# Ledger of designs, part 8: peptides against a protein of PDB entry 5K2M

Target 1, 273 residues: chain A of PDB entry 5K2M
Amino acid sequence: MRIGITYTVLRREEMAIKERAGEFGEVVMLHEDDLLFPGNYDLDVVIIRNVSHFKALYTARLFESEGIPTVNSSRLIFEAGDKLFATLRLAGKVPVPEWKAALSEGGALRVPDSLGYPLVSKPVFGSWGRLLAKVNDRDSLEAVLEHRKWMKNPLYGIHYFQEFVEKPGRDIRSYVIGGEFVGAIYRYSNHWITNTARGGKAEPCSDPEVEELSVKAWEAFGEGALAIDIFESEKGLLVNEVNPNMEFKNAARVTGADMAGKLVEYAVEVAKT

## One batch from the design tools (peptide; made by RFdiffusion4, then SolubleMPNN)

Design b2_p30_7_s3 (from b2_p30_7, 15 letters changed)
Fold by OpenDDE base, seed 1:
Structure b2_p30_7_s3 (fold): chain B 273 residues (1-273), chain A 30 residues (1-30)
Amino acid sequence: as target 1 above (273 residues)
Amino acid sequence: MEERRREEEERRRREEEEERRLEELLREGN
């Protein structure tokens, strides 16, 4: 078996995946600079670890076009990596924060009529809480919309909003790979954005309700490896988003779960199908 | 206790630096 691993930066996750993949076969590390298509890749499966959502998506699709399966698939990356598309999948299966989408400024200005204030403005793409705004009033909404007009990417013209969820100073990140719950962590933050990227502490989360909800959230997509972001709310657990390009260094460290191993095992299963 | 706290703070700082570099890379690639 020959396992490709595409990457932008050799992070702890990619190192762990590489090490674990070496137990199953030959490992071919493919930096983004090595990716030329069409190519002659002798690979049974490719683990997609490109940092950019779009680079990951296109890389997956390019390998698939050569008959090489990917983990995650381009379909999963596309649907899970877009916050709006992910919400559309999730909302049919699990509790999600109340949301609205608008395709114009004039539409966006009417979102508070349905969601009220405070609300959260999100880009449909992006990571680490980039361009998240808590919008408390009309003036703040107008300011966010004004700034979006000057953003060059047309996807910033897709306005995705959620209700503001009051959280207990933390959120939950769970991991489901191939339909198996692998583990979960609490991410603590004094800020309403609880991303570990902002200096949050991680602790193990052992909650059967989180496990059940995480599996159901994964089943909304039905394939691959997903990190699942869950909020603890007054309404109970809410699935906020999923990530098909999961970071797991903190979760693996805190839980002791072999997340890299589980990802490789799943990739090996995909290669055999 | 103090040594573990320092190691945890240094780890956190390194993680935040890695994430900033990743964010920069994503901004440059856009």
Scores: peptide ipSAE 0.178, ipTM 0.732, DockQ to the pose 0.061
Fold by OpenDDE base, seed 4:
Structure b2_p30_7_s3 (fold): chain B 273 residues (1-273), chain A 30 residues (1-30)
Amino acid sequence: as target 1 above (273 residues)
Amino acid sequence: MEERRREEEERRRREEEEERRLEELLREGN
């Protein structure tokens, strides 16, 4: 068993994955600068840990083109890493926040007629709450849309909106790997954007409803390792988004769950298939 | 008790710095 691990930065997650992968076989660490395709990679599986969504996606697809399976697959990274595509999968299986997509400014200006105010503007790609806007009124909507016109990436012309969900000063992040629930945490924040990456407190979440909902959310995609972001709302639990490039250092620390081991075990199973 | 709190605050600061560096990396188009 030869296990590749692609990475941009050697984080605690990548160190833990490397250590656990060493128990199953030979580990080949592949920095982004080492990746040249087509190549002669002698690997049974590659664990994708590139920080960039697009670099992760293309790296996975490039290894798959050489007959090397990846965790996550390029299909999963593509569908789960796009907020709109992820919503399309999730909405058929689990409760999600009300959403609208518009393909023009004129379409986007009509979104409040359906969702009302306040609403949330999201880019379809991006992590850590980048370019999330709480839109309280028409003037704010017009400003967000105007700014989007000047953004260079054409994907910023895809207008994704959600209802604004009032949260109890926290959200839930759960982890499902190979269809197994591994653990969940509460992420506390005084800001409407809950992100542990901004110094939020994490606490263990032990809720059977969260576990069941997390597995159902994973089943909407049917493969890989996902972090799942869940909101506590007046309507009950809502699956907001999934992340195919999960950070788990805080979750592993707080829950004691072996996230890195479970990821490696799943990668070894994928390699044997 | 105070020493554990200091170690936790220092750990939090290091984590926030690592996350800031990752945000910068992604902003630069890496």
Scores: peptide ipSAE 0.148, ipTM 0.723, DockQ to the pose 0.063
Fold by OpenDDE base, seed 5:
Structure b2_p30_7_s3 (fold): chain B 273 residues (1-273), chain A 30 residues (1-30)
Amino acid sequence: as target 1 above (273 residues)
Amino acid sequence: MEERRREEEERRRREEEEERRLEELLREGN
């Protein structure tokens, strides 16, 4: 078996994936600069670890065009990596925060009529809480919309909003790979944007309701490896978003779960199918 | 106790620097 691993930066996750993949076969590390298509790639599967959502998406689709399966698939990266498309999948299966989408400024200005204030403005793409805004009032909404007009990417003209969820100073990140729950962590933060990279403490989460909800959230997509962000709310557990390009260094450290091994095992099973 | 706290703070700083580098890559169109 020959296992490709595409990457932008050799992070701790990519090092762990490389090490575990070496137990199953020959490992071919593919930096973004090594990728040229159409190509003659002798690979049974490719693990996609590109940092950019779009580069990951296109890389996956390009390998699939050569008949090489990818983990994650281009379909999963596309649907899970867009917050609006992910919400559309999730909302039919699991509890999600209330949301609205608008395709114009005039539409966006009416969102508070249904969601109220405070609300959260999100870009449909992006990671680490980039361009998230807590919108407390009309003046803040107008300011966010005004700034969006000057953003060059047309996807910033897709106005996605969510209710502001009051959280107990933490959120949950779970991991589901091939439909198996692998583990979960609490991420602690005094800021409304919880991120472990921004200095949040991580602790193990052992909650059967989180496990069940995480598997159901994965079943909304039906394939691949997903990190799932869950909020503890007054309404119960809410699935906020999913990530098809998961970071797991903190979760693996805190839970002791072999996230890299589980990802490689799943990629090997995909290669055999 | 102080040594463990220092190691945790140094780990946090390295993680914040890694995030910043990844954010810079994404901002540059990567």
Scores: peptide ipSAE 0.214, ipTM 0.742, DockQ to the pose 0.062
Fold by OpenDDE base, seed 2:
Structure b2_p30_7_s3 (fold): chain B 273 residues (1-273), chain A 30 residues (1-30)
Amino acid sequence: as target 1 above (273 residues)
Amino acid sequence: MEERRREEEERRRREEEEERRLEELLREGN
């Protein structure tokens, strides 16, 4: 068994994955600077840990073109890593926040007619709450739309909005790998954007409803390793988004779950199929 | 108690620095 691991930065997650992969076979660490295609790579599977969504997507597809399976697959990275495409998968299986998509400024200006205020403006790509805006009124909506016109990436012209969900000062992050629930945490924040990296506390989440909902959310995609962001709302549990390039250092530490091991075990299973 | 608090604050600072570096890499690569 030869296991590739692609990476941009050697984080705690990549170190843990490398260590656990060493128990199953030979480990080949592949920095982004090492990646040239076609490369004639002698690997049974590749674990994709590139930081950029697009670099991860293209890296996965390039290995797949050489007949090497990836965790996650390029299909999963594409479907789950775009917030709008992920919402389209999730909305047919699990409760999600109310949403609207618009393809023009004129369309976006009509979103409040359906969802009201406050809204959350999201880019379809991006991590760690980047370019999230709480839109409380018309003036704020116009300002967000004006700023989007000056952004160079054409994907910023895809206007994705959610209802603003009032949360109990926390959200839930769960982890599902190969259809198995691995664990969940509460992420505490005094800000409407819950992120543990902004000094939030993490605590274990042991809730059977979270486990069931997390597995159903994973089943909307049907493969791979996903982190799932869940809101506790007045309407009950809502699946906000999924992440096919999951960070798990805090969750592994808090729960004691072997997320790196579970990811490697799944990659070894994928290599055998 | 003070030692655990210092370790948690140092951990938080390291995590915030790592996130900032990752955010910078993503801004430069887009």
Scores: peptide ipSAE 0.171, ipTM 0.730, DockQ to the pose 0.061

Design b2_p30_7_s4 (from b2_p30_7, 15 letters changed)
Fold by OpenDDE base, seed 4:
Structure b2_p30_7_s4 (fold): chain B 273 residues (1-273), chain A 30 residues (1-30)
Amino acid sequence: as target 1 above (273 residues)
Amino acid sequence: MEKEEEERRRREEERRREEEELKELLREGN
C-alpha cells in the first residue's frame, strides 16, 4: 500500500499522520509545490492535509480524477468546509443555531427582522474566526455589509448569519472519523470566539450527549474525518460548524486519543474499497 | 516546576510560530 499525504506545512498533525501511515505501507509526502496534474501518481489513497480549504478541495478532486481515493473526499471538503452548505446538511439531522442566508445587502438588512440582535456575521469560508463579527445593532450591520462590498472574493457577497449563542466561556470540539467518535475537548476562552489558536485552555470532554450528537452530525455527511464544533446553550447542545481539515494536536494531547492512527486506519479502509 | 514551565513556554512559542505562519499562508492563499 502506498499512502500519499498532501500538506502545506509539516505540523504536529502531519508528522503524527506520517508516522502512523508508515506502519501500514509506504508513505509519500507531497508538499503543495510537488503537486502537478495530471501527474500519474502511483498511490492507493491520499490523506489531504493542505491548510487552505480551496487547495484541499482542488487537490482532492485532482487525485480523484486520476482514480485515487482521498481522505477527505472532495465532496466532503466542499460540503463540510462551506459553513452554509454544512448548515444545510446539519439542520436536517441535529440542532443548529438559528441562521439566515442573504444574497444581497438588501436581503442582509432584513435578517434582523427574523433573528433579532445580536447576530453573528460569518463568511461561508475561512478559519480561525476570521471575519466573524458580533453585530449588535443596525449601524454595525451596515458597517459589516459595507466592508464586505470591498472584499475581492465574490463569496464574501454570500451573507451568512447566525443568532448569537451565549456560551459558558467555552465550546466543545469533538472528532468523528469513519463514523466512530474518537474524542472531544472543551475549549475555554474569555472571548465570544472560542478558538484554540487564540491561547484557550483545552480540557477533556466526557459527555455521552456530546458523543451521540457528534456521531449524528457526522452522519449528516456520511463519510470521512470531521471535527465538530458544539455550543452549550440555554436551548441545549447546538452543532455550530464542522471542519473537514481538522487540527487535532491539542485534542490528542488532552484526551490521549490516537487521532492520527484513526485517520490512517480509515484511509487504509478507503483504499481497500 | 522550572523545567515544566520552560517546556510549557517552548510549546507555546512553537504554537505561536506555527499559527503565525499558518495565518500568513492563509492571507496569501485565499
Scores: peptide ipSAE 0.020, ipTM 0.541, DockQ to the pose 0.067
Fold by OpenDDE base, seed 2:
Structure b2_p30_7_s4 (fold): chain B 273 residues (1-273), chain A 30 residues (1-30)
Amino acid sequence: as target 1 above (273 residues)
Amino acid sequence: MEKEEEERRRREEERRREEEELKELLREGN
């Protein structure tokens, strides 16, 4: 078996995936600079680890066009990596924060009439809490909308809003690979944005309700490897978002779960189908 | 002791480089 791994930066995750993939066959590391298409790649499967959502999406689709399956698939990256498209999948199967989408400023200005304040403005794409805004009032909403007009990417004209969920100083990140729950962590933060990339504490999460909800959230997509961000709210557990390009170094360290091994095992299964 | 501390320092330096490169990629709009 020949396993490709595409990457932008050799993170701990990519190193762990490379090491575990070596147990199943020959490993071909492919930096973004090595990727030319059509390329006639001799690979049985490709694990997609490009940092950019769009680079990951296009890389997956390009390999699929050569008859090489990818983990994750371009379909999954497209649907799960867009916050609005992910919400459309999730909302039919699991509890999600209340949300509204608007396609104009005039539409966005009416969002508080339905959801009230405070709101969270999200871009439909992006990671690590980039361009997340807590919108407490009308003046803050107008400021966010004004700034969006000057952004060059037309996707910033897609206005996605959620209710602001008051969290107990933490959130949950779970991992589901091939429909199997692999593990979960609590991420602690004093900020309303709980990303561990800013020095938050992580602890193991062993909750059967989190496990069940995580599997149901994965079943909304029905394939691949997903990180699932869950909020503890007064309404119960809410699936906030999913990530088809997961970071797992902290989760693997804290839980002892073999996230890289499970991802490689799933990629080997995909290669055999 | 010395080998474990050297491995820890190496892993901290690698992590710092990865985080700096990632922040740079993010600033470039990637």
Scores: peptide ipSAE 0.016, ipTM 0.474, DockQ to the pose 0.071
Fold by OpenDDE base, seed 1:
Structure b2_p30_7_s4 (fold): chain B 273 residues (1-273), chain A 30 residues (1-30)
Amino acid sequence: as target 1 above (273 residues)
Amino acid sequence: MEKEEEERRRREEERRREEEELKELLREGN
């Protein structure tokens, strides 16, 4: 078994994946600078750990074109890594926050007629709560839309909105790998954007409803390794988003779950199919 | 106490460095 690991930065996650992969076979670390295609890669599977969503997507697709399976697959990265495409999958299986998509400013200006205020404006791509805006009124909506016009990437012209969900000062992040629930954490924040990268405390989440919902959310995609972001709302648990390129160092530390091992085990299974 | 606090500080510094590196990569269009 020869296991590739693509990466942009050697984080704690990539170190843990490397270490665990070494128990199953030969490990080939592939920095982004090492990636040239077409290439003669002698690998049975590649674990995709590129930081950029698009680099991860294209890297996965490029290895797949060489006949090398990837974890996650390019299909999963594509569908799960886009908030709108992920919502389309999730909405068929699990409760999600109410959402609207608009393809123009004129369409976006009518979103409050359906969802009311406050809204959350999200880019369809991106991580760490970047370009999330709480939109409380018309003036704020117009400002967000104005700023989007001047953004270089055409994907910023895809307007994705959610209802604002009041959260109990935390959210839940769960992890499902190969359809198995691996663990979950609470992420505490005094800000409406819960992000552990912004100094949030993490605590173990042991809730059977979270486990069941997390597995159902994973089943909307039916493959790979996903982090699942869940809101505790007055309407019950809502699946907000999924991440096909998950950070798990905090969750692994807090839960004691072998998330890196489970990811490698799944990659080894994928290599054998 | 002192070793645990030093280990905590080290973990916080490592986290900060990783977050800064990730922010730089993102600014560079990665």
Scores: peptide ipSAE 0.016, ipTM 0.468, DockQ to the pose 0.067
Fold by OpenDDE base, seed 5:
Structure b2_p30_7_s4 (fold): chain B 273 residues (1-273), chain A 30 residues (1-30)
Amino acid sequence: as target 1 above (273 residues)
Amino acid sequence: MEKEEEERRRREEERRREEEELKELLREGN
C-alpha cells in the first residue's frame, strides 16, 4: 500500500500520521510545493493535511479526479469546512445553536428580530475564532456589517449568525473517525471564544451523552474524520461546528487516544473499498 | 524539576512557532 500525506506545515499531527502510516505501507510526503496536476501519482489513498481549507478542498478534489481516494473526501471538506453548510447537515440530526443566514446587509439587520441580542456573527469559513464577533446591540451589528463591506472576499458577504450560548467556562471537542468515537476533551477558557490554540487548559471528557451526540453529528455527514465542537448550554448539549481538518495533538496527549493511528486505519480501509 | 521546566518551555516555544507560522500563512492568503 502507498499512502500519500499532503501538508503545508509538518506539525506534530503530520509527524504522528507519517509514523503510523509507515506501519501499513510506503509513505509519500507531499508538500504543497510538490503538488502538480494532472500528475501520475502511484498512491492507494491520500491523507489531506493542508492548513488552508481551500487548498485542502482542491487538493482532495484533484486526487479524486485521478481515481485516488482521499481522507477526508472533497465532499466532506466542502460541507464540514463551511460553517453554514455544516449547520445545514447538523440541524437535521442533532441539536444546534439557533442560527440565521442573510445574503445582504438589509437582511442581516433583521436577524435580531428572530435571534435577539446578544448574537454571534461568524464568517462561513476560517479557523481559530477569526472574525467572530459577539454582537450585543444594533450599533455593534451595524459596525460589523460596515467592516464586512470593505473585505475583498465575496464570502464575507454571506452573513451567518448564531444565538450567543452561555457556556460554563468551557466547551467540548470530540473526535469521530469512520463513525467510531475516538475521544473527547474539555477546553477551558474565561473568554467566550474557547480555543486550545489560545492557551486554554484541556482535560479528558468521559460522558456517554457526548459520545452518542458526537456519533450522531458524524452521521449527518456519513464519512471521514471529524473534530466536533459541542457546547454545554441551559438547553443541554449543542453541536456548534465540525472540523474536517482536525488538530488533535492536545486531545491525543490528554486522552491517550491513538488519533493518528485511527486516522491511518480509516485511510487504509478507504483505500481497500 | 529543572529538566521538566526546560522541556515544558521548549514545548511552549515550539507551539508558539507553529502558531506564528500558521498565522503568517493565514495573513498571506495561503
Scores: peptide ipSAE 0.007, ipTM 0.436, DockQ to the pose 0.068

